# Ledger of designs, part 82: peptides against a protein of PDB entry 6A30

Target 1, 150 residues: chain A of PDB entry 6A30
Amino acid sequence: AQDADNVLQPIMDLLDSNLTLFAKICEKTVLKRVLKELWKLVMNTMERTIVLPPLTDQTMIGTLLRKHGKGLEKGRVKLPSHSDGTQMIFNAAKELGQLSKLKDHMVREEAKSLTPKQCAVVELALDTIKQYFHAGGVGLKKTFLEKSPD

## One batch from the design tools (peptide; made by RFdiffusion4, then SolubleMPNN)

Design b2_p21_3_s1 (from b2_p21_3, 9 letters changed)
Fold by OpenDDE base, seed 2:
Structure b2_p21_3_s1 (fold): chain B 150 residues (1-150), chain A 21 residues (1-21)
Amino acid sequence: as target 1 above (150 residues)
Amino acid sequence: SDLVEKAKEVAKILKEKLEEK
């Protein structure tokens, strides 16, 4: 449980800060799109963390998410006019989605077989994140979440 | 865990927004 919390904490901090803001300022359709891009980013980040040595995992997740989040933080979203804000958020979501493509250039170090403990932690983390993004059925569709590569 | 509760809180906010007509 504690290990799962340690893995989830950086992700949840990012999600909490960004999604709370986006939920307040975004229109529903924009928010759904942002959720999809964030889901992809989270899944890709977790995949990289699983492949990378344990000691760098928390710092790297945090750094990857912060490096991408700095693009969002520099948007001191002056609430631009409804149209401009939507476009900025759309652009931010698109940028986050493009960062998922950096996956192809990282040398897949041989996926070290996760220990049973690590596997259990990852599964718990994934289930929590899936539940979060599903948001009681109004968020991302469960079928979309389940088809995402684990 | 505290993280699960935090996730639920954020999910609630998202739910409220996504249920808006």
Scores: peptide ipSAE 0.050, ipTM 0.623, DockQ to the pose 0.056
Fold by OpenDDE base, seed 3:
Structure b2_p21_3_s1 (fold): chain B 150 residues (1-150), chain A 21 residues (1-21)
Amino acid sequence: as target 1 above (150 residues)
Amino acid sequence: SDLVEKAKEVAKILKEKLEEK
């Protein structure tokens, strides 16, 4: 349980900060697209965090996520004018693109078989995140969430 | 878990926004 919380906490902090912002500034159709891209990012990040030695990746992901999170705090929530919202989406897309490039530098170390304990933690984490993105049926469809590479 | 409850709160916010016509 504590190990699952340790893995989930950074992801939940990222999701809370970014999705709360996007929910405020985006129209429904844009928000759904953002949710799909964030889902893919989270799944890819989790897959790597599990496959790669936990210590180096959590620090690197946590540092990357913290660097991006700090940029969002300082702005007085002036409702960004339509221009400011576009710039925020562009910046978020650029940041997501940089995370994708980090993917290419992560050497596919041999998929070490997860220990049964690690598998259980991951399954619990995935179920929690699936529930989050499903958002009581108004978010992402269950079929989309289930087709994600587990 | 506190994280599960936090996830539910954020899901609620998303739900409210996505239900807005």
Scores: peptide ipSAE 0.047, ipTM 0.617, DockQ to the pose 0.057
Fold by OpenDDE base, seed 1:
Structure b2_p21_3_s1 (fold): chain B 150 residues (1-150), chain A 21 residues (1-21)
Amino acid sequence: as target 1 above (150 residues)
Amino acid sequence: SDLVEKAKEVAKILKEKLEEK
């Protein structure tokens, strides 16, 4: 449980910050699209975190999140005019795109089989994230979340 | 776990935001 919490906390903090913002500024259809893209990103990130040795990823994710998190603090949420909202979405998409590009720099370390403990942590993490993205039925459909490659 | 509870809280916030629109 504690290990799952340590892995999920940075992801949850990122999701909380971004989804709260997107929920405010996006129309429902746009928000659903954003949720789908975030889901894919989270799944890809988790897949890599599982495949990569635990030590390097926490530091890289933490450093990446810390470097990008400083830019978000100064945004006094002036309800951006329609033009500012588009730029914020573009900037957020750019940041998410950079997380995707981090894909190419993660050294293919040999996929070590997860220990049973690590598997249990990942399962708990996945269930928590699925619940988050489902958002009590208003977010992503359970069937979509369950069909995602685990 | 504390994270499960946090996830539930965030899910609630998302639900509320999606219902408001």
Scores: peptide ipSAE 0.044, ipTM 0.615, DockQ to the pose 0.061
Fold by OpenDDE base, seed 4:
Structure b2_p21_3_s1 (fold): chain B 150 residues (1-150), chain A 21 residues (1-21)
Amino acid sequence: as target 1 above (150 residues)
Amino acid sequence: SDLVEKAKEVAKILKEKLEEK
């Protein structure tokens, strides 16, 4: 459980910051699209993170996400004017783009089979994230979430 | 866990937004 929390914390901090903002500024259709892209990004990031030893990845992802997340805290969510919202989306997209670049820094260690403990942590993390993106049934469809490569 | 609860909270926010007509 603690290991799962450690893995999830950076992701949840990122998601909390970004999705709270997006939920406020985006129209429903746009938000759904953003959620789909974020889901893909998170899944891809997790897939790569799992390949790395959990401890090193937490520090790297946590450090990267914290470095990026600290930039987001300053956004006193004034209801962005349309212009501010666009800039916020752009900034968030830039941050997400940097997460995609984290792909390049994640040394593809040989896919060692996850230990049962690691699998359990990943499963818990995935379930939590799926629940998050499903948003009580109004977010992403379960079928979409289940088709995503775990 | 606290993270699960936080996730639920954010999910609630998303739900509220996505339920808006």
Scores: peptide ipSAE 0.048, ipTM 0.616, DockQ to the pose 0.061

Design b2_p21_3_s2 (from b2_p21_3, 9 letters changed)
Fold by OpenDDE base, seed 4:
Structure b2_p21_3_s2 (fold): chain B 150 residues (1-150), chain A 21 residues (1-21)
Amino acid sequence: as target 1 above (150 residues)
Amino acid sequence: SELVEKSKKVAEILAEKLKEL
């Protein structure tokens, strides 16, 4: 449980920060596309985060989030002009792209069989994130979430 | 877990934001 919470908390903080921004600046169809890409990214990140030793991951995710979070100064939520929204999407896409590049720097340690504890953490994390992305039925379709490769 | 409950709250917030869209 605590290990699951430690893995999920940084992810949830990242998702909350980014999706709250996207929900404000994106049209519904764009938001759904962003959610689909974020879902893929989160699934890929979780796979790596759970395979890596828990101690390095919190530091890596925390360092990633801190390196990225230092750029999120107290910007007063003015309704971003269309230009500001596009720039925010671009910046967020750049941040997501950097998270994707972190993919390349995280040495694919051989897929050691997840311990039963790690499997339980993954399952709980997946269910939590599926619920988050489904967002009470207004987010991603359950069928899309279930078709995501585990 | 506390985190699951927090995630549900975030999902609810997201749901409300998506309804406004």
Scores: peptide ipSAE 0.018, ipTM 0.536, DockQ to the pose 0.065
Fold by OpenDDE base, seed 2:
Structure b2_p21_3_s2 (fold): chain B 150 residues (1-150), chain A 21 residues (1-21)
Amino acid sequence: as target 1 above (150 residues)
Amino acid sequence: SELVEKSKKVAEILAEKLKEL
């Protein structure tokens, strides 16, 4: 349990921060697209975090998220004028695109076989995140979450 | 905003459950 919490807490903090921002600035259809990209990011980040040594996990997540999140902090959510809203969506999409490039760097680390303990943490974390992204039916569809490659 | 609030609530509930595991 504690190990799963330690992995999930930074991810949840990121998700909450990003979702709060995106929910304020994005229409429902755009928000769904953002959620799908965040889902992919989270899945990839979790895989990397659990495979990497524990001491680097929080720092690596924090560093990965901070390196890509630095663009997001400057966005004092001014209510976008119609023109500003499009630019904010574009910037958000660009930031998500930068996060997708992180995927290409992550795939190169040989998927070290997870220990049984790591597998249990991954499974618990995955279930938690699936529920989070489903958000009682207002988020992503269960079928999408279940078909996502682990 | 509703999605965010629901998502946060789910996250909170799950975090509490994880502490018990």
Scores: peptide ipSAE 0.018, ipTM 0.484, DockQ to the pose 0.036; fails the geometry check
Fold by OpenDDE base, seed 3:
Structure b2_p21_3_s2 (fold): chain B 150 residues (1-150), chain A 21 residues (1-21)
Amino acid sequence: as target 1 above (150 residues)
Amino acid sequence: SELVEKSKKVAEILAEKLKEL
């Protein structure tokens, strides 16, 4: 439990900050698309964090998430003009694309069988994140969350 | 877990925001 909380806390803080901003700026259809891409990103990040512990010092995940978050921090909330919202989405998409490329450079080390402890952490983490993205039924559909790479 | 309860609260906030859209 405590290990899962330690892994999830930085992710949840990032999600809260970003989704709050996107919910204010994005039209509903755009927001749903952003949520889907963010879900994929979170799942990939969690998988790497839990399955590949030696390469992702908690500092590296925090730094990767913080480097992606830092592009959003410097905007003093001027009501983004329609152009500023588009640029933020474009930057977020570009950053997501860079993370995907980082996936291709991570050598497929054979999925080392997760220890029972790691499995328990993954299960708890997945349930928590699925609940967050489902958002009481107004967020992502359960069927979409279940088809994500578990 | 305290974190699970926090995540539920965040999900509720997100739900309210998505209803307003």
Scores: peptide ipSAE 0.019, ipTM 0.542, DockQ to the pose 0.058
Fold by OpenDDE base, seed 5:
Structure b2_p21_3_s2 (fold): chain B 150 residues (1-150), chain A 21 residues (1-21)
Amino acid sequence: as target 1 above (150 residues)
Amino acid sequence: SELVEKSKKVAEILAEKLKEL
């Protein structure tokens, strides 16, 4: 339980902060697209975090999230004007694009078989995140979340 | 877990915001 909480907490903090912002600034269609890209990012991050050796895990999530989170300072986001919203979406898309490029540079470390404990943590984490992204039926479709490569 | 309950609350907030769009 505590290990799952330690893995999920940084992800949930990221999701809460970003999705709260995106829900305010994005149209529904744009938001759904952002949610799909965030879902892929979260799945890839979780896979890497759980498959990577325990000694670097908290530091890697924290460092990956901090290296990309340096742009989201705690500043009281004034409701951006329509022009500022577009720029924020563009910046968010650029950040997501940079994360996608990072996928190409991070050598596929051989997927070590997950221990039963790691599998249980992954399953719990996936269920929690699927519920979050489904958002009571207004977010991503359940069928999309179930078809994502787990 | 406390995290699951927090995630549900966040999902609810997200659902409310998505309904307003």
Scores: peptide ipSAE 0.019, ipTM 0.543, DockQ to the pose 0.061

Design b2_p21_3_s3 (from b2_p21_3, 6 letters changed)
Fold by OpenDDE base, seed 5:
Structure b2_p21_3_s3 (fold): chain B 150 residues (1-150), chain A 21 residues (1-21)
Amino acid sequence: as target 1 above (150 residues)
Amino acid sequence: SELVEKAKEVAEKLKEELEKK
């Protein structure tokens, strides 16, 4: 449980801080695309965190998410003006583009066999994240989430 | 867990915003 919380907390903080804003400013189809890219990012980050040695995990997730999330201003709940919204979408698109490039640089770490404990943490984390991204049926489809190779 | 409950809250907020679109 505690290990799952350590993995999930940075992810939930990222999602809470950013996705509500994206939901407000993005058109539905754009938002769906953003959610798909974020899903991939979250899966990759979670995999790395669980597979990498525990001592570096929290700092690496936080650093990875902060390094790539630095353009996402915390706490601006103000409805951006049309100009601000466009700039935010542009910034979000730029960040997503950088994340896509990061995927190309992400050396597929050799498939390390997960321990039973790590598998349980992954399953719990996946269920929570799937629930979040599904968002009661208005987010990503369950079929996409279940069949995602990421 | 507390994180699961937080995730549910965030999911509901996201749902509400998406339903407004």
Scores: peptide ipSAE 0.071, ipTM 0.641, DockQ to the pose 0.060
Fold by OpenDDE base, seed 4:
Structure b2_p21_3_s3 (fold): chain B 150 residues (1-150), chain A 21 residues (1-21)
Amino acid sequence: as target 1 above (150 residues)
Amino acid sequence: SELVEKAKEVAEKLKEELEKK
């Protein structure tokens, strides 16, 4: 449980800080695309964090999430007016592009076999994240979430 | 855990915003 919480905390902080804003400013189809890219990023980040030695894990997630989330945090202070919405969407799209590139870099690392402990942490984390991304049926489809590598 | 509850809260907020669309 504690290990899963350690992996989830940075992810949940990023998601909480950014997705509410995206939900407000994005059209539904755009938002779903954003969620799909974030899902992939989260899965890859979790995989690396769980597979990599514990000493670098939080720092790596924090660095990855900060590097990609920094653009979004600066936007958190002022609810964009309608005119600011276009700029916010542009910034969001730019950040998504960066996240997609990061994903592509992350997928190339050979999947190491997980230990039973690592598998248990992943399973617990995945259930929580799947619930979040599904968002009571208005978010990502269950079928998409289930096709993601476990 | 506290994170699970936070995740639920964030999910509900996301749901509410999506329902407004």
Scores: peptide ipSAE 0.070, ipTM 0.635, DockQ to the pose 0.061
Fold by OpenDDE base, seed 2:
Structure b2_p21_3_s3 (fold): chain B 150 residues (1-150), chain A 21 residues (1-21)
Amino acid sequence: as target 1 above (150 residues)
Amino acid sequence: SELVEKAKEVAEKLKEELEKK
């Protein structure tokens, strides 16, 4: 449980800080695309967090997520109250760009077999994240979430 | 866990915003 929480906390902080904003500013089609990219990023982040040594990984991922999260928070604060749709899209694209950089900074680790403990953490984290991205049926389809590469 | 509850809260917020579209 605690290990799952350690993995989920940075991810949930990132998602909470950004997705609500994206949901407000994006039209449905753009938002769905954003959600799909975020799903991939989250899955990759989880994989690396769980496969890498706990202390180093949490610090690295937390640092990376916080670095990008700070950029996103700044983006959220800087969103003009009366910006037109173009400015909103630009801000959303800028935030997505920061997330893509996070993906690039994540070292591709070789696919290691997960220990039973790591598997349990992954399963718990996946169920929580799937629920989040499904968002009661208005988010990503369950079929997409279930067929995503683990 | 607290994080599961937080995730649910965030999911509901997302749901509400999506339903407004």
Scores: peptide ipSAE 0.072, ipTM 0.639, DockQ to the pose 0.067
Fold by OpenDDE base, seed 1:
Structure b2_p21_3_s3 (fold): chain B 150 residues (1-150), chain A 21 residues (1-21)
Amino acid sequence: as target 1 above (150 residues)
Amino acid sequence: SELVEKAKEVAEKLKEELEKK
């Protein structure tokens, strides 16, 4: 349970901070596309966080998320004009892109098979994240979430 | 866990925002 919480907390903080904003500013079809890309990112992040030794990655993800999160606080959420919303999406996409580039540096550890404990943590985390992305039926379809490689 | 409950809360908020569209 505690290990699952350690994996989920940074992800949930990221999702809570960004998805509510995206839900407000994006049209439904655009939002669904954003959710699909975020789903891929979350799955890749979870895979690495669980496969890689916990100490180095949690600190790096937490530090990366914390360094980038400080920039978001100062914006008085004035309803951004259409131009400001686009820039926010671009900045968020850029941040997500940097997380994707972190992918290339972490790939060097051989895909070790998950231990039974790690598998249990992944399963618990996946169920929680699937529920989040499904969003009571208005988010991603259950069929898509179940067919996504775990 | 507390995180599961938080995830449910965030999911409901997302649902509410999507239902407004």
Scores: peptide ipSAE 0.075, ipTM 0.643, DockQ to the pose 0.063

Design b2_p21_3_s4 (from b2_p21_3, 8 letters changed)
Fold by OpenDDE base, seed 5:
Structure b2_p21_3_s4 (fold): chain B 150 residues (1-150), chain A 21 residues (1-21)
Amino acid sequence: as target 1 above (150 residues)
Amino acid sequence: ADLVAKAREVAEKLREELEKR
């Protein structure tokens, strides 16, 4: 339970802060694309966090998310003017493009066999994240979420 | 249990924002 909380809390905080903003500024088609890329990022982050030794986990998620999230200032949610919204989408698209390139540099660490406890944490985390990204049916399709590499 | 509850809350907020469009 506590290990799942430590993995999920930073992810949920990231998702809450970013997706609420993107849901307000993005067109539905753009938002769906953003959700797909964020889903991949979350999956890759979870995989790394669970496969990498525990001592670096909080710092690595926080550093990975913060190193790529340094463009997300704690900006006071002023309703972005139409120009500000476009610039935010452009910045978000640029960040997502950089994350896509990071995928090519992500050396697949050798698939360490997860312990039964780690598997249970992953399953719980995946179910929670799948529910979030599905968003009652208006987000990503269940079929897409289930076909995503775990 | 708390994180699952928060995830549901965030999912509902996302749903509401998507349904407003």
Scores: peptide ipSAE 0.043, ipTM 0.623, DockQ to the pose 0.059
Fold by OpenDDE base, seed 4:
Parts: structure tokens; sequence; C-alpha cells
Structure b2_p21_3_s4 (fold): chain B 150 residues (1-150), chain A 21 residues (1-21)
């Protein structure tokens, strides 16, 4: 439980801060695209955090999320106008795109078999995030969330 | 328990904003 909380907390804080704003300013199809990219980012970040040795994990998530979240956090003070919202979406999409590219450059270190404890943490984390992204059926489709490489 | 509760709260906020559209 506590280990899952430690992995999820930075992710949930980022999602809470950014998705509430995006839900207000984005058109529904744009928002769904943003959610898909965030889902990929979260899954990749979790995969790296859980598959990579535990010593770098919180720092890497925190650094990745803080490096990319700092661009979004600067917008937190004023609800941007509709024009400002478009620029924020573009910036957020650009940041998400850069994170996706960072996936391709990190050499897949051999997937060390997750310990049973790590598997349980991943499962709990994945279920929580799937529920979040599904958002009672108005968010991402269950079929999309389930096709994400476990 | 606290994180799951927070995740549900965030999911609910997202749902509410999506339902307004």
Amino acid sequence: as target 1 above (150 residues)
Amino acid sequence: ADLVAKAREVAEKLREELEKR
C-alpha cells in the first residue's frame, strides 16, 4: 500500500493539477487525445520506475514530472483565456511529445522479473489510474486502457 | 487508502468537467 502511494502520489498530483484545467479549456476530442498521451506517459513512467532499480525511482518520476509539470504549473495562477488555453494545450502536447521521445532513447534494460510485491504495487497503481482515466465512462474507453502493455 | 480516495476525487472532478460538455 505505502509503496503504491509513493509511486502514485506524484502522478496524481500532476494529473489533478493539469487535467482539471484541460477538461475546462479543451474540446472533447482534444481532451481525449491529451488523456491518451498522458496515459502513455504515466504507463511509461511507471514501467521505468518499477523496472528500474528502486533507488532512482521517486527522483526520476519527481524529476520527469517536475521537469514537465513545471511548464504546466506556471499556468496555474490565472485561468487562461480561450486563446491562452490553446497555447497551453500546444505546450502541454509538446511536453508530452518530448516525454514520448524520451521513451525511445532509454535503452530497455532487461525487464528484471518484478518481485511479487512490485507486481502488487503495479496492479494497484494501474487499477487506480485506469479508473481515473476512465472517469466514469466519459474519459478514455476501457478497451484503450486494457490494451496498454501491462 | 488516502491515495485511492484522492484518485477517486480527481476522477470525479474530471468526470464532472467532462459531463458539462
Scores: peptide ipSAE 0.046, ipTM 0.622, DockQ to the pose 0.060
Fold by OpenDDE base, seed 1:
Structure b2_p21_3_s4 (fold): chain B 150 residues (1-150), chain A 21 residues (1-21)
Amino acid sequence: as target 1 above (150 residues)
Amino acid sequence: ADLVAKAREVAEKLREELEKR
């Protein structure tokens, strides 16, 4: 339980902050596309966080998320004009792209088989995240979430 | 349990924002 909480909390904080903003500024079709890309990012992040030794990566992910999160707080959300919303989406996509590039540096540790405890943590985490992305039926379809490689 | 509750809360907020449209 506590290990799942430590993995999920940074992800949930990131998702809460970003998706609430995107849900306000994006049109429904754009938002669904953003949700799909965030789903892929979350799945890739979880895969690495669980496969890689917990000590180095939690600190790096937490530090990366915290360094980037502090930049978002100071903007008094004046309802950005249509141009400002596009720039915010571009900046968020750029940050997400940087997290994707972190992919190439972390690949070097051999995929150790998850322990039964780690598997249970992953399953609980996945169910929670699937529920989040489903958003009571208005988000991503359950069939899409279940077909995503776990 | 607390993270599941938090995830539900965030999912509800997302639902509410999507239903406003």
Scores: peptide ipSAE 0.049, ipTM 0.631, DockQ to the pose 0.061; fails the geometry check
Fold by OpenDDE base, seed 2:
Structure b2_p21_3_s4 (fold): chain B 150 residues (1-150), chain A 21 residues (1-21)
Amino acid sequence: as target 1 above (150 residues)
Amino acid sequence: ADLVAKAREVAEKLREELEKR
């Protein structure tokens, strides 16, 4: 339980801060794209955090998410126009998408079989995040969330 | 428990904002 909380708390804080803002300012199509990129980022971050114990420092998850959130914190600035806001969000989503490609450059430490404890943490975390991104059916489709590479 | 509750809260906020559109 505590280990799951340690992994999820930084993720939930990021999601709460950013998605609430995005949901208010983005067009539906842009928002769906942002949600998809955030989903990928979250999944990749969880994979790394659980598979790479040395990176379990809450500071690193927060830093990985915040390093990309630095483009997003500027989103609290009054977007001068609706079009400029959409473009900034698109750029932020693009930057988040580029991070998912950094997957190839981090030495895949051999996919050490997750310990039963790590598996349980992953399962709990995944279920919680799937529920979040599904948002009662108005968010991402369940079929998309379930097809995410574990 | 607190994290699950927070995740549900955030999900609900997201739902509400998506339903307004």
Scores: peptide ipSAE 0.046, ipTM 0.624, DockQ to the pose 0.059

Design b2_p21_4_s1 (from b2_p21_4, 12 letters changed)
Fold by OpenDDE base, seed 5:
Structure b2_p21_4_s1 (fold): chain B 150 residues (1-150), chain A 21 residues (1-21)
Amino acid sequence: as target 1 above (150 residues)
Amino acid sequence: SLEDELRQKFLSARQAVLDKA
């Protein structure tokens, strides 16, 4: 559905930016931990949005993710020196800190029931995100992803 | 790379959703 795509596009932009940066500077184990934190952030954001006003073309998820994702530093193509690598790690840590602030900018409203259409959109979005994070087995394990609340 | 794999999986999944709509 078009509504699902509207939600997914901002998430993709955020994830692409972060993964590109972290994949360059982190070994696999550290990268998986970063992925877990990103997963938690995304799930938390989506959960809060279900309680918030109904999905629109400009979803609250998309708006908030774009707002906080703009401050993310793009990964450098070349890390020629040890000093550059250290600086990138420092910057990456700051970026993760900035992403966590997304939680502070979300105001929960009274729980509203979703229409069947809205439920279907959310389910499709969640399935897509799970597939993204699993990445054919190179990302997060399915068992971890299935433990996340819908 | 991991980021490339993630991106490809996302794009494929998103396209599948759009194709079902």
Scores: peptide ipSAE 0.052, ipTM 0.633, DockQ to the pose 0.387
Fold by OpenDDE base, seed 4:
Structure b2_p21_4_s1 (fold): chain B 150 residues (1-150), chain A 21 residues (1-21)
Amino acid sequence: as target 1 above (150 residues)
Amino acid sequence: SLEDELRQKFLSARQAVLDKA
């Protein structure tokens, strides 16, 4: 549980910041699309984190997620005007895109089989993230979350 | 839990937008 929390916290912090922003800016339909893209990004990031050796990459991803998350904290969220919203989405997408670039630099070390403990951590993390994205039914549909390619 | 808090925060934020529209 503690190990899962350690992995989840940076991700959840990033998601909280981004989702709160998107929820304020986007209409329901746009928000759902954004959530789908965020879900894919998170799943891809997690997959890479799991496939890559646990020690160095967790710190790097955590640090990267923290660095990106800290950049979002300082903005006194003045309710952005419609024009500001589009730019905010673009900036958020750019930040998310940088997370995808981290994808390319993570050397595929040989997929060592996850230990049972690591598997349990991943399962717990995935369940938590699914619940977060579902957001009590107002977020992504459960069917979409369950169909996410493992 | 942290998860519940985050979900609630997200839901509240979304609802606030819907209430203004």
Scores: peptide ipSAE 0.052, ipTM 0.577, DockQ to the pose 0.053
Fold by OpenDDE base, seed 2:
Structure b2_p21_4_s1 (fold): chain B 150 residues (1-150), chain A 21 residues (1-21)
Amino acid sequence: as target 1 above (150 residues)
Amino acid sequence: SLEDELRQKFLSARQAVLDKA
């Protein structure tokens, strides 16, 4: 459980930070698109994390997310209250783009077979993330989440 | 808000994982 929490915490911080921003500036349809992109990003990040050695997994994700988080904080452009809706969307897209760069910094090491314990942690983490994105039906559809490559 | 719901679901799910451990 602690291991799962350690994996989830950086993801939560990332998602909470971005969703707070995007929920404020995006219309519902745009927000759904953002959620889909965030889902893909999370899945890609998780996939790469699984490939990394256990000791580097949590620290590397945390470090990478923090490094990008600092970029996000810098990119947390206080949208001027009067910024055109187009500018808000552009800024949101820019933030997503910055987050997507996170995947490029994760070195794909050779896929080591996960131990049963590691598999269990990953499964729990993935289930939690799916529940988060589904959000009782107000978020992404279950069918979309289930079809996403694990 | 959708954001609040997402956060709440995440927190709930996380707690459930901790409770099963």
Scores: peptide ipSAE 0.056, ipTM 0.638, DockQ to the pose 0.386; fails the geometry check
Fold by OpenDDE base, seed 3:
Structure b2_p21_4_s1 (fold): chain B 150 residues (1-150), chain A 21 residues (1-21)
Amino acid sequence: as target 1 above (150 residues)
Amino acid sequence: SLEDELRQKFLSARQAVLDKA
């Protein structure tokens, strides 16, 4: 349980930071698109955290996610004018793109088989995140979430 | 808002995990 919470906490911080920004500046349709991209990002990040040595990567990913979250949070206070909102979206997209590039620098080490304990933690974390993104039906569709790489 | 609903569902799910442990 504590291990699952340790995995979930950085993800929650990332999601809260991004959703707060995008919920304020985006209309509903754009927000749904942003949620889909965030879901993909989270799933890719988790997959890598599992495949890569847990300690170094979790700290690095957590630090990167926190840096991005803080960057988005600095924009939190001023309701940007329409022009400022576009720039904020562009900056957020750029930052997310940089996270994707960092993915390419993460040495594809051979998929080390997770220990049974690690598998259980990841499964629990994934189920929790799926529930978060589904949000009782107001978020992403279950069919979309189930097709995501586990 | 959608944000509030997402956050509430996440917190509830996380708490449920902690309660089962």
Scores: peptide ipSAE 0.053, ipTM 0.625, DockQ to the pose 0.396

